Peptides against a protein of PDB entry 4KTY. Designs and how they scored, part 25

Target 1, 266 residues: chain A of PDB entry 4KTY
Amino acid sequence: YVLNDIGVIFYGEVNDIKTRSWSYGQFEDGILDTCLYVMDRAQMDLSGRGNPIKVSRVGSAMVNAKDDEGVLVGSWDNIYAYGVPPSAWTGSVDILLEYRSSENPVRYGQCWVFAGVFNTFLRCLGIPARIVTNYFSAHDNDANLQMDIFLEEDGNVNSKLTKDSVWNYHCWNEAWMTRPDLPVGFGGWQAVDSTPQENSDGMYRCGPASVQAIKHGHVCFQFDAPFVFAEVNSDLIYITAKKDGTHVVENVDATHIGKLIVTKQI

## One batch from the design tools (peptide; aimed at target 1 Y11 C111 V166 Y169)

Design b2_p15_5_s1 (made by RFdiffusion4, then SolubleMPNN; from b2_p15_5, 8 letters changed)
Fold by OpenDDE base, seed 1:
Structure b2_p15_5_s1 (fold): chain B 266 residues (1-266), chain A 15 residues (1-15)
Amino acid sequence: as target 1 above (266 residues)
Amino acid sequence: MPQHKLDLNSFLPPK
């Protein structure tokens, strides 16, 4: 067993899977200090800094800039005029050091950048972590565990009514920890996500959600298990919106979401 | 390379 500060992140399309190297740099000068600075900016109580549940949840919030002037600003509009395009980053070190130096959010990231930086943060603080990529990753925004696709009477998608969406791929993290706050057997890998997607109890954060609980269909456990479950298991619900305002369920498809979930074995 | 939202019309059967 040897420690490696270089990882592989899966991305691309389900039918054209790609890999990219990512330098986590958890041992480079200034990186641990920056991770401590991130927790300071979060105003995290000292007593909580030894608790991986609290640390991972705070990290989930602070790796994104929303709410708290955290590390990374997300951008998905292909306009990166005021920063670095997400694809130009090759590792966490430059991002974290820029954040520490400027004391302002760094532009810009997408899911793999968030996941890469978050992985460094977790590892620096002694939490075993890995990156997971989900292809056809659902974004359920109304917490009903479904991908609701509203259709016009002509059969085309009604984009005004359809609020849920699907990423071609999405990356998040799994962090290893004990969960004494959950029933026995639901420790181990916990899903955590720093890409700002949904509000969780007042902040853009996600997790830790027990991977074992989710695999067994238990979505009642903290934190954000319904959202993570929906990312990988949502059924597509096709609903025709009639001109008179009535809705009719036309079809249900359980085969499209979460087509492939990939992580480096660790 | 970039992450993006899928066109949900691509999920529909051909008309």
Scores: peptide ipSAE 0.611, ipTM 0.933, DockQ to the pose 0.776
OpenDDE base, seeds 2, 3, 4, 5: peptide ipSAE 0.595, 0.586, 0.585, 0.594; ipTM 0.931, 0.929, 0.927, 0.931

Design b2_p15_5_s2 (made by RFdiffusion4, then SolubleMPNN; from b2_p15_5, 9 letters changed)
Fold by OpenDDE base, seed 2:
Structure b2_p15_5_s2 (fold): chain B 266 residues (1-266), chain A 15 residues (1-15)
Amino acid sequence: as target 1 above (266 residues)
Amino acid sequence: TPQHVLDLNSFLPAK
């Protein structure tokens, strides 16, 4: 995982899976220096830079521009006049080198761009990492581990009440590390995500969350296990908001979220 | 082209 400098990112729809080549370029000139610069900008203590738990958590914060003038500005409005459209990037190298030279966040990214750059960051620092794509990926906004979809009496979505959302697909990263801060057996692959989705203890960051913990429903384990669990295993709860203010559960779908999770084996 | 899209409408039950 650390040695591959070219990868494949899965995207599209569950019924029409597509692949995109991505050049990680962790061995290209200036990339390691840029990764060190990123940690410098984060004001990360030198003692923590050898700890993959701390490095991956800092990386998840710094690859996005929110909070800390990190690497990438996210944009989903299809208006990219002040930068590069997310779809135009073909790899991490140009993004990271631009960040290092300009010392300003690079515009623009979406999930696969964030995941690509984050993958370079992790691999460059010797952390085995891969990109994971989740189709029908939930975004739990209120940390209740379910998707609350509020409907009007006519069946239309009540956008005012509905705070949760679902991505057609979402890309994040898994990083391999031991977790001495967790019980035995919960090391290995850890979910980390640099796409700015939710605030985690004061910053837009996510992880590392133990994949084994998530698989076994241990959402109490740090970091951000409830959010990651919800991304892959939320039930859709369809709630009709009555005129009198009462709520009626119309339907529950436990199969829609996380229908397919794929990653390249190499 | 890849597009990261939020779409709750695609998950609504059929009327």
Scores: peptide ipSAE 0.229, ipTM 0.804, DockQ to the pose 0.629
OpenDDE base, seeds 1, 3, 4, 5: peptide ipSAE 0.172, 0.183, 0.208, 0.036; ipTM 0.762, 0.788, 0.800, 0.689

Design b2_p15_5_s3 (made by RFdiffusion4, then SolubleMPNN; from b2_p15_5, 9 letters changed)
Fold by OpenDDE base, seed 1:
Structure b2_p15_5_s3 (fold): chain B 266 residues (1-266), chain A 15 residues (1-15)
Amino acid sequence: as target 1 above (266 residues)
Amino acid sequence: TPQHVLDLNSFLPPK
């Protein structure tokens, strides 16, 4: 989880699982220097740089460009005219070295690119890390632990009212650390996510959230446990918006979100 | 395709 510089990332659909190789390159020339530069750009105090909780949280913020001119610009518009298409990247090295050289965010990334670069960052700093893929991954927009899908009376989605969304798949990271700030038993793997999805206390970041706590339904512990819980456990709530302005719950589906969670165990 | 895609329409109940 620290020494391996080549990995496999799962993607695709739940019924058509695919894999791609990713070169983390944490031992390549200039990569450790770039990871230190990232923490410098975050203005991270030296006292925090030895704390994996703080480092992973800062990393989740800085691997994306939002808020802080971090490493990667996300794009899902299928244009990518001013950079590299997300699918063209094969590893973290070129991205990190470009960031260090240009001192500007690199274009472009999607979830597996964010996860790949974040994995390099964590491993460079001695934090055991792996990439996790969740199929049918929920994006809870209003922190209610539900996917509220609003329907017109004809059964079509009301995209104006529907703010929550579901990814066909989503990649994030798990980082291994002790959690002295949490109750006993909630150390170990912590979910962290650098793909810019939701604001967490003023910045686009996510985690560290205790995987053990989430597995036992504990979402009251820092950081961002409700959001991570929703990614893997949200119910789909189908709500018909009537012409008279009333809302009626038509159906609830508890089976679609988080159908499969995959990680390479090495 | 490796693209990360939002696909709410695939979750619609049968009409």
Scores: peptide ipSAE 0.199, ipTM 0.807, DockQ to the pose 0.699
OpenDDE base, seeds 2, 3, 4, 5: peptide ipSAE 0.169, 0.193, 0.040, 0.168; ipTM 0.772, 0.802, 0.704, 0.771

Design b2_p15_5_s4 (made by RFdiffusion4, then SolubleMPNN; from b2_p15_5, 8 letters changed)
Fold by OpenDDE base, seed 5:
Structure b2_p15_5_s4 (fold): chain B 266 residues (1-266), chain A 15 residues (1-15)
Amino acid sequence: as target 1 above (266 residues)
Amino acid sequence: TPQHKLDLNSFLPAK
């Protein structure tokens, strides 16, 4: 998980799983220097750079350009003017070196690009890391652990009221570390995500969230466990918004979100 | 295949 410089990323649809090769290149010239530069841009104290909890959280923030002019600008509108389409990238090296050279955010990324670059960052700094793909990945925007689907009285989705969303697939990272800040047993794999989705204590970042804690329903532990839990385990809540302003729960579906979670094992 | 948000109308239960 540290030595492999080429990986496979799963994407596509749950019924049409696809794979793409990704070159992490954590050992290539200039990459370590760029990772250090990223931490410098984050104004990270030297004392924190040996702590994988702090490093992974900073990396989560800095791999995306939001808030801090980090590495990658995301784009999901299928219009990639003045940059490279996300699908054109084949690895992390060109992105990181461009960032270091230009000192400006690189355009453009989507989840697998963010995850690929973040994986390089983590591995380069000696943190075991892997990419995880979740199909039917929920985006809970109000931290209620639900996918709230609001319906008009005619039964169609009320797009104005419905703020939560579902990705066909989403990629993020898991980083291996001890968690002395958590109770015993919640070290190991930690979910971290650099794709800018939600604000976490003032910045677009996510994690580290203990995978073990999440698996056992412990969403009270830092960092961002509720969001990660919701990505993989949100119930779909169908709510009819009445004309009088009342809301009626019509149905609950616990089977759609997180249908398949895939990661490379070897 | 790019990442995209699903049409939530496709999630609607059978009526």
Scores: peptide ipSAE 0.617, ipTM 0.931, DockQ to the pose 0.869
OpenDDE base, seeds 1, 2, 3, 4: peptide ipSAE 0.608, 0.613, 0.601, 0.601; ipTM 0.929, 0.931, 0.928, 0.924; seed 4 fails the geometry check

Design b2_p15_6 (made by RFdiffusion4)
Pose (drawn by RFdiffusion4):
Formats: sequence, C-alpha cells, structure tokens
Structure b2_p15_6 (pose): chain A 261 residues (1-241, 247-266), chain P 15 residues (1-15)
Amino acid sequence: YVLNDIGVIFYGEVNDIKTRSWSYGQFEDGILDTCLYVMDRAQMDLSGRGNPIKVSRVGSAMVNAKDDEGVLVGSWDNIYAYGVPPSAWTGSVDILLEYRSSENPVRYGQCWVFAGVFNTFLRCLGIPARIVTNYFSAHDNDANLQMDIFLEEDGNVNSKLTKDSVWNYHCWNEAWMTRPDLPVGFGGWQAVDSTPQENSDGMYRCGPASVQAIKHGHVCFQFDAPFVFAEVNSDLIYITAHVVENVDATHIGKLIVTKQI
Amino acid sequence: VEEHKIDLSSILPPS
C-alpha cells in the first residue's frame, strides 16, 4: 500500500470482472515534486501538511479540476476535445507530469483515472492507500441516503423527477490513518474520493470517511460518511407520483473489491 | 465496459 508502484483496478460486472493495469509511478522523477506542487496550488497551509486527515481531504479536492483548477477534468461527452479520452490513460505519471509542466488541468478522466492519480498522490507522500471498486454504486443527489425513483402513472420511470442514479461501477480510494478527531475505533481505512459527484462544504471532494463508522451506520462522524454510506448501501425506493410502491434493499453495492496483497 | 449510469427502467419490479 506504500511501495508498490503498479496496481490493478477492477471494473465491469460482478460475474464479468475486468481488470485495468495501472502505473502509479510514485517514485518516478518529478512526481514527488508534483505532489508538493498540488498542495501549493491548493493553497494548503504548510502547518497542516503533517496531518493525513488534512492531506487526504485536500487531495480529494485537488485531484479534480472543479473549484480550484486541480489536476483532472472529468468527461463523458464522447468527444473529448483538446485532450485524451479517459480510457486512453494507463497510469498516473503522464497526467501528473503534464499538470506540473503545463500548470493547467489535464483532460480527461473518469472515476478510475481520478482514483489512480489520487492513489499516486497518497503513496508518494507516504500515506498507505489502495483503490476500491463498488459495483452498482449509488449516487444520492438530495442527501437523504436512499435512491428516490419516481414513477409515472403507467409505472414507467419519470426521468424528469428522478435525479438520483446508479453506476455500473465506481472507484475511489482508501487511505490508512488514525482518526484522533473521532472516538476510538474509527481509524484504519478511510474512504477518500476525488471524483466529483456532490459538493462537501462547497467543493467537490469527499472524505476521509471512516469505513468502520460507515459499516455500523454511524455516519454522523466527519467527513462525508452519509454520502459514502449511500454509495454502498442505499435502498431503492420506488415512488409513484406520492405513494411508496416498492423498496429494493439489495440492488446497491453488490460487491466491493480491491487488489490482493 | 466503460463507466456509465445504468438504465433504472430495466430494474423495475414486476407487476
């Protein structure tokens, strides 16, 4: 989780698992300096840089280009003007070195690309890290920790009212650290996510959220545990437009995986 | 298989 500079990112389906190799390249010339440059550009106060909670949260904001001209711009537009399609990248090095050289956000990326770059950032600084993949990953748009699916009278999905969504898969990172800001028992792996989905305190960032706190539903502990809980375990609520028609308690988060040791 | 949003209508429960 620190010294391995290559890895595997899982994707596809639960019974059709695909792998994508990834070069983290945290030891390549220019990368460590690039990680420092990322924190400088985020205007991160130097006095907080010894705190992995802070470093990881800044990283979750600065790896994406929204709000702060950070590292990577997301796109699903099937055009990818003036850049590289997200699927073309095979590691983090070219992205990070291009960012340091051009001093401009790099185009383009999707969830595994954000996760790969963020993983490089964490391991390069010495924060143990890994990439996790969540199949049938929920995206909660109204912060009620459930998927609200609105149905028309005919029983079909009302696409105007329905805002929540589900991904075939989503990848984020876990960072290893104590959580002196939380009661004892909630350190270890912290979910951190640099893929923009929902604002957290006015910026696109997410975490560190204690995985242990998410497991027992104690999502009151900072940061962004409710959103992460919703990604892995929200119920689907079918609502006819308002009458609750049905509840699917098993659809979301069918499987979560990471590369073996 | 690239990342995408699934079709919610395909997972509607039967009548």

Design b2_p15_6_s1 (made by RFdiffusion4, then SolubleMPNN; from b2_p15_6, 8 letters changed)
Fold by OpenDDE base, seed 1:
Structure b2_p15_6_s1 (fold): chain B 266 residues (1-266), chain A 15 residues (1-15)
Amino acid sequence: as target 1 above (266 residues)
Amino acid sequence: TPQHVLDLNSFLPPK
């Protein structure tokens, strides 16, 4: 989880699982220097740089460009005219070295690119890390632990009212650390996510959230446990918006979100 | 395709 510089990332659909190789390159020339530069750009105090909780949280913020001119610009518009298409990247090295050289965010990334670069960052700093893929991954927009899908009376989605969304798949990271700030038993793997999805206390970041706590339904512990819980456990709530302005719950589906969670165990 | 895609329409109940 620290020494391996080549990995496999799962993607695709739940019924058509695919894999791609990713070169983390944490031992390549200039990569450790770039990871230190990232923490410098975050203005991270030296006292925090030895704390994996703080480092992973800062990393989740800085691997994306939002808020802080971090490493990667996300794009899902299928244009990518001013950079590299997300699918063209094969590893973290070129991205990190470009960031260090240009001192500007690199274009472009999607979830597996964010996860790949974040994995390099964590491993460079001695934090055991792996990439996790969740199929049918929920994006809870209003922190209610539900996917509220609003329907017109004809059964079509009301995209104006529907703010929550579901990814066909989503990649994030798990980082291994002790959690002295949490109750006993909630150390170990912590979910962290650098793909810019939701604001967490003023910045686009996510985690560290205790995987053990989430597995036992504990979402009251820092950081961002409700959001991570929703990614893997949200119910789909189908709500018909009537012409008279009333809302009626038509159906609830508890089976679609988080159908499969995959990680390479090495 | 490796693209990360939002696909709410695939979750619609049968009409």
Scores: peptide ipSAE 0.199, ipTM 0.807, DockQ to the pose 0.695
OpenDDE base, seeds 2, 3, 4, 5: peptide ipSAE 0.169, 0.193, 0.040, 0.168; ipTM 0.772, 0.802, 0.704, 0.771

Design b2_p15_6_s2 (made by RFdiffusion4, then SolubleMPNN; from b2_p15_6, 7 letters changed)
Fold by OpenDDE base, seed 1:
Structure b2_p15_6_s2 (fold): chain B 266 residues (1-266), chain A 15 residues (1-15)
Amino acid sequence: as target 1 above (266 residues)
Amino acid sequence: MPQHVLDLSSFLPPK
């Protein structure tokens, strides 16, 4: 989880699981210096740089370009004219070295690119880390732990009212650390995500969220546990919006979100 | 290969 410089990332569809290799390159020349540079750009105090909780949270913010001119610009519109298509990247090294050289965000990434670069960052700083892929990954935008699908009276999806969404797959990271800030038993793997999805206390960042806490339904602990919980376990709530403005819950489906969560164990 | 948002209409029963 620290020494491996080449990994496998799962992607694709739940019924057509695919794998791609990714070179983390945490030992390549200039990579450690770049990771330190990232923390410098974040204006992270030296006192916090030895704390994996603070480091992983800062990393989740800085690997994306939002808010702070961090490492990667995300793009999901299939237009990559001003950079490199996300699928063209094969590892973290070129991205990190370009960022260090240009001192500008690198274009472009999607979830596995964010996760790959973030994995390099964590491992480079001595934090055990792995990439997790979730198929049918929910994006809960209002922190109600539900995937709300609004329907017209005719049964069609009301795209104007429906703000939540579901990714075919989503990749994030798990980082191994103790959590002295949480109750006993909630250390170990912590979910962290650098793909810009939701604002967390003023920045596009996510985690660290205790995997053990989430597995036991404890979403009250920092950081961003409700969002991570919703990614893997939210129910689909079908709501008919009536012409009079009232909402009626028509159906609840607890079987679609988080159909499969995959990570490399070795 | 790309990550994409699913069409929520595909979750609905046929009309």
Scores: peptide ipSAE 0.558, ipTM 0.921, DockQ to the pose 0.770
OpenDDE base, seeds 2, 3, 4, 5: peptide ipSAE 0.175, 0.172, 0.517, 0.170; ipTM 0.772, 0.771, 0.912, 0.764; seed 3 fails the geometry check

Design b2_p15_6_s3 (made by RFdiffusion4, then SolubleMPNN; from b2_p15_6, 7 letters changed)
Fold by OpenDDE base, seed 1:
Structure b2_p15_6_s3 (fold): chain B 266 residues (1-266), chain A 15 residues (1-15)
Amino acid sequence: as target 1 above (266 residues)
Amino acid sequence: TPQHKLDLNSFLPPK
């Protein structure tokens, strides 16, 4: 088996699925050194650098610029002043080398850019990794495992009360590792996400969360399993907010979130 | 297609 440094990332809409090539470049000059530099910037203990659980968790924090001046600044407002539009990137190499050279966060990324760079980071450090795309990906903000959609009395969405949201698509990574910290059977693929979405114990990071545990409805295991579970399995809860402040559940829809999950099998 | 948040009104049945 020969390892390829070029991958495919799924994106677009659920009814118009698209693919883009991405050059991971894990073997190019300076890339491994940059990955080590990222761990140095994270002030990661040497003893932890051989542990894929710790490495993947640190990577999920450091590939985004939040909290720690990590690799990538996210932008979703379609205004990319002082940087490169997310769609202009074709691989991880230019991003990582710019970060190493400037020692400042690189602008800008969205989920597939984060996932691409994170995939390079994991592979450089000997962790098998792949990118996963979820269409209609929920973003649960209050950790209740559901998408709360608040409605005005006229039936329109109340955007002030509705904090949860749904991405048209979202990309994250799965990393292969043993999980001696979890019950038997919950090793293997672990969901990890470097796109800054929610705070996890003081930092914008996510995972590693056991894919097997999540598939079996176990969200009590570290790390961030409830959030990852909600991304793919949240029910939509429609709540009417009355003028007097009373909330009434009107409908529940279990069919919209996680319509399609796609990954290229390694 | 860039990543973006969906309009939650699109999830509602037609009025």
Scores: peptide ipSAE 0.609, ipTM 0.933, DockQ to the pose 0.796
OpenDDE base, seeds 2, 3, 4, 5: peptide ipSAE 0.604, 0.593, 0.589, 0.606; ipTM 0.933, 0.931, 0.927, 0.933

Design b2_p15_6_s4 (made by RFdiffusion4, then SolubleMPNN; from b2_p15_6, 7 letters changed)
Fold by OpenDDE base, seed 1:
Structure b2_p15_6_s4 (fold): chain B 266 residues (1-266), chain A 15 residues (1-15)
Amino acid sequence: as target 1 above (266 residues)
Amino acid sequence: MPQHKLDLNSFLPPK
């Protein structure tokens, strides 16, 4: 067993899977200090800094800039005029050091950048972590565990009514920890996500959600298990919106979401 | 390379 500060992140399309190297740099000068600075900016109580549940949840919030002037600003509009395009980053070190130096959010990231930086943060603080990529990753925004696709009477998608969406791929993290706050057997890998997607109890954060609980269909456990479950298991619900305002369920498809979930074995 | 939202019309059967 040897420690490696270089990882592989899966991305691309389900039918054209790609890999990219990512330098986590958890041992480079200034990186641990920056991770401590991130927790300071979060105003995290000292007593909580030894608790991986609290640390991972705070990290989930602070790796994104929303709410708290955290590390990374997300951008998905292909306009990166005021920063670095997400694809130009090759590792966490430059991002974290820029954040520490400027004391302002760094532009810009997408899911793999968030996941890469978050992985460094977790590892620096002694939490075993890995990156997971989900292809056809659902974004359920109304917490009903479904991908609701509203259709016009002509059969085309009604984009005004359809609020849920699907990423071609999405990356998040799994962090290893004990969960004494959950029933026995639901420790181990916990899903955590720093890409700002949904509000969780007042902040853009996600997790830790027990991977074992989710695999067994238990979505009642903290934190954000319904959202993570929906990312990988949502059924597509096709609903025709009639001109008179009535809705009719036309079809249900359980085969499209979460087509492939990939992580480096660790 | 970039992450993006899928066109949900691509999920529909051909008309």
Scores: peptide ipSAE 0.611, ipTM 0.933, DockQ to the pose 0.788
OpenDDE base, seeds 2, 3, 4, 5: peptide ipSAE 0.595, 0.586, 0.585, 0.594; ipTM 0.931, 0.929, 0.927, 0.931

Design b2_p15_7 (made by RFdiffusion4)
Pose (drawn by RFdiffusion4):
Structure b2_p15_7 (pose): chain A 261 residues (1-241, 247-266), chain P 15 residues (1-15)
Amino acid sequence: YVLNDIGVIFYGEVNDIKTRSWSYGQFEDGILDTCLYVMDRAQMDLSGRGNPIKVSRVGSAMVNAKDDEGVLVGSWDNIYAYGVPPSAWTGSVDILLEYRSSENPVRYGQCWVFAGVFNTFLRCLGIPARIVTNYFSAHDNDANLQMDIFLEEDGNVNSKLTKDSVWNYHCWNEAWMTRPDLPVGFGGWQAVDSTPQENSDGMYRCGPASVQAIKHGHVCFQFDAPFVFAEVNSDLIYITAHVVENVDATHIGKLIVTKQI
Amino acid sequence: VEQHELDFATIPRPS
């Protein structure tokens, strides 16, 4: 989780698992300096840089280009003007070195690309890290920790009212650290996510959220545990427009995986 | 398989 500069990112379906190799390249010439440049550009106060909670949270904001001209711009537009399609990248090095050289956000990326770059950032600085993949990953748009699926009278999905969504898969990172800001028992792996989905305190960032706190539903502990809980375990609520029609308690988060040791 | 949002209309509803 620190010294391995290559890895595997899982994707596809639960019974049709695909792998994508990834070069983290945290030891390549120019990468460590690039990680420092990322924190400088985030205007991160130097006095907080010894705190992995802060470093990881800043990283979750700065790896994406929203709000702060950070590292990577997301796109699903099937055009990818003036850049590289997200599927073309095979590692983090070219992205990070291009960012340092051009001093401009790099185009383009999707969830595994954000996760790969963020993983490089963490391991390069010495924060143990890994990439996790969540199949049937929920995206909660109204912060009620459930998927609200509105139905028309005919029973079909009302696409105007329905805002929540579900991904075939989503990838984020886990960073290893104590959590002196939380009660004992909630350190270890922290979920951190640099793919923009929902604002957290006015910026696109997410975490660190204690995985242990998410497991027992103690999502009151900072940061962004409710959103992460909703990604892995929100119920689907079918609502006829308002009458609750049905509840699917098993659809979300069918499987979560990471590369074996 | 590229990342995409799933269509709710194709998700089987529990009986």

Design b2_p15_7_s1 (made by RFdiffusion4, then SolubleMPNN; from b2_p15_7, 7 letters changed)
Fold by OpenDDE base, seed 5:
Structure b2_p15_7_s1 (fold): chain B 266 residues (1-266), chain A 15 residues (1-15)
Amino acid sequence: as target 1 above (266 residues)
Amino acid sequence: TPQHKLDFNKIPKPK
C-alpha cells in the first residue's frame, strides 16, 4: 500500500460501477516536502508527527480547505469557473505542488479527489492507506445514526426539515495503524475522511475510526465512529410532519444505505 | 462522473 504510486478509484452508480486511474505520486519530487508543509501549516507539534493517529486526523482536516486553508476546496454545484473541474484531475501531484507553490487552497475537488490527495499524504508519510468507495453513502447531519427523511402530508419530501442526505457514491480512506488508545482488537484499518462533511470537535475532519469497532457496532470509540457507522449502516426513516406539529414514522428502510463498499484489491 | 446527493423523492419507499 505504501509503495504503490498508481491506483484505481471506484465511482459511478451501484449498478454501473466505474473505475478511474489515479496517480498518487508519493515519491515524486516535492511531494514529501509538501506533506511536511501541510503539517507545518497545521502547526502540528513535532512530537505528534510520528503518531499515525494524530497524523491521519490532522491530514483529514488539512486536505480540505475549510477551517485552516488546507489543500482542496470542494465544489458540488457544477460551477468550476475559478479553478480546475474535479473530473480533470488525474493524480495528487499537480494538486499538492500547486498548493505548495501558491500557499493557497486548490480548486476544485470532490470525494475521489480528496481521497486521492489524502491517500498520497498518508502513503508519503509511511502510513499504509487505501481508498474505499461506498455506494449510497449516508451523510448523517445530526449524529443520530439514521437518515431522517421528513415528508409533507402529501408524501413529498420536506427539504427544509430534511437535513440528512445520501451520496450516490462517496470515497474516503482507510489507514492501517495500531490503536493503543482503544481496547485490544481495534487496531488495523481505520476510516479517515478528508472530504468536508461534518464538524468534528471544531474542525471539518473525520477519523481515525476503527473499522473493526464499527463492524461490531462500537460507535463510542474515538474518532467519529458514529458518523462513519451511519455512512454505511443508517436506516432511512420516513417521517411525516403533521400540521399540528406531530411527527409520525411512516416507513423504515434498512436496505438502501451502504449497498456496496469497494476497495482496490492487493 | 461527479458525485451527487440523491433525490429522496426518487428513492422507492418501502411497502
Scores: peptide ipSAE 0.532, ipTM 0.903, DockQ to the pose 0.887
OpenDDE base, seeds 1, 2, 3, 4: peptide ipSAE 0.466, 0.497, 0.510, 0.516; ipTM 0.875, 0.894, 0.901, 0.895

Design b2_p15_7_s2 (made by RFdiffusion4, then SolubleMPNN; from b2_p15_7, 7 letters changed)
Fold by OpenDDE base, seed 2:
Structure b2_p15_7_s2 (fold): chain B 266 residues (1-266), chain A 15 residues (1-15)
Amino acid sequence: as target 1 above (266 residues)
Amino acid sequence: MPQHKLDFNKIPKPK
């Protein structure tokens, strides 16, 4: 989880699972220096750099360009005219070295690119890390732990009212650490995500959230446990918006979110 | 393969 410099990332559809190779390159020249530079850009105190909780949370923020001119600019509109298409990247090295050289965010990334670069960052700093892919991954925008799908009376989705969304697949990271800030038993794998999805206490970051806490429904445990829980376990709530302005829950589907969660076994 | 948001109109509704 630290020494392996080449990985496999799962993507595609739940019924057509695909894999791509990713070179983490944590031992390549200039990569460790770049990871230290990232923490310098974050203005991270030296005292915090030995704490995997702080490091993973800062890395979650800094691997994306939002808020702090971090490493990667995300793009999901299929317009990549001012950079490299996300699918063209084959590893973390070129991205990190470009960031260090230009001192500007690199364009462009999507979830697996963010996860790949973040995995390199964590491993460079001695934090065991792996990439996780979730198929039918929910994006809860209001932290209510459910997907609110608003329907017109004719049964079509009201896109104006429906703010929540679901990715066909989403990649994030799990980092191994102790959690002295949590009750006993909730150390180990922690979910962390550098793809800019939601604001967490003032910036686009996510985690570390205890995987054990999530599995047992302990969403009150820091950090961002409600968001991560919703990604893998939220119900689809179909709500009809009536002409009189009332909302009626018509259907609840507990089977579509988090259909498959995959990670490379070592 | 880029990731994309699903169309809720195409997700089968519970029966």
Scores: peptide ipSAE 0.535, ipTM 0.906, DockQ to the pose 0.882
OpenDDE base, seeds 1, 3, 4, 5: peptide ipSAE 0.526, 0.503, 0.513, 0.533; ipTM 0.901, 0.897, 0.896, 0.901

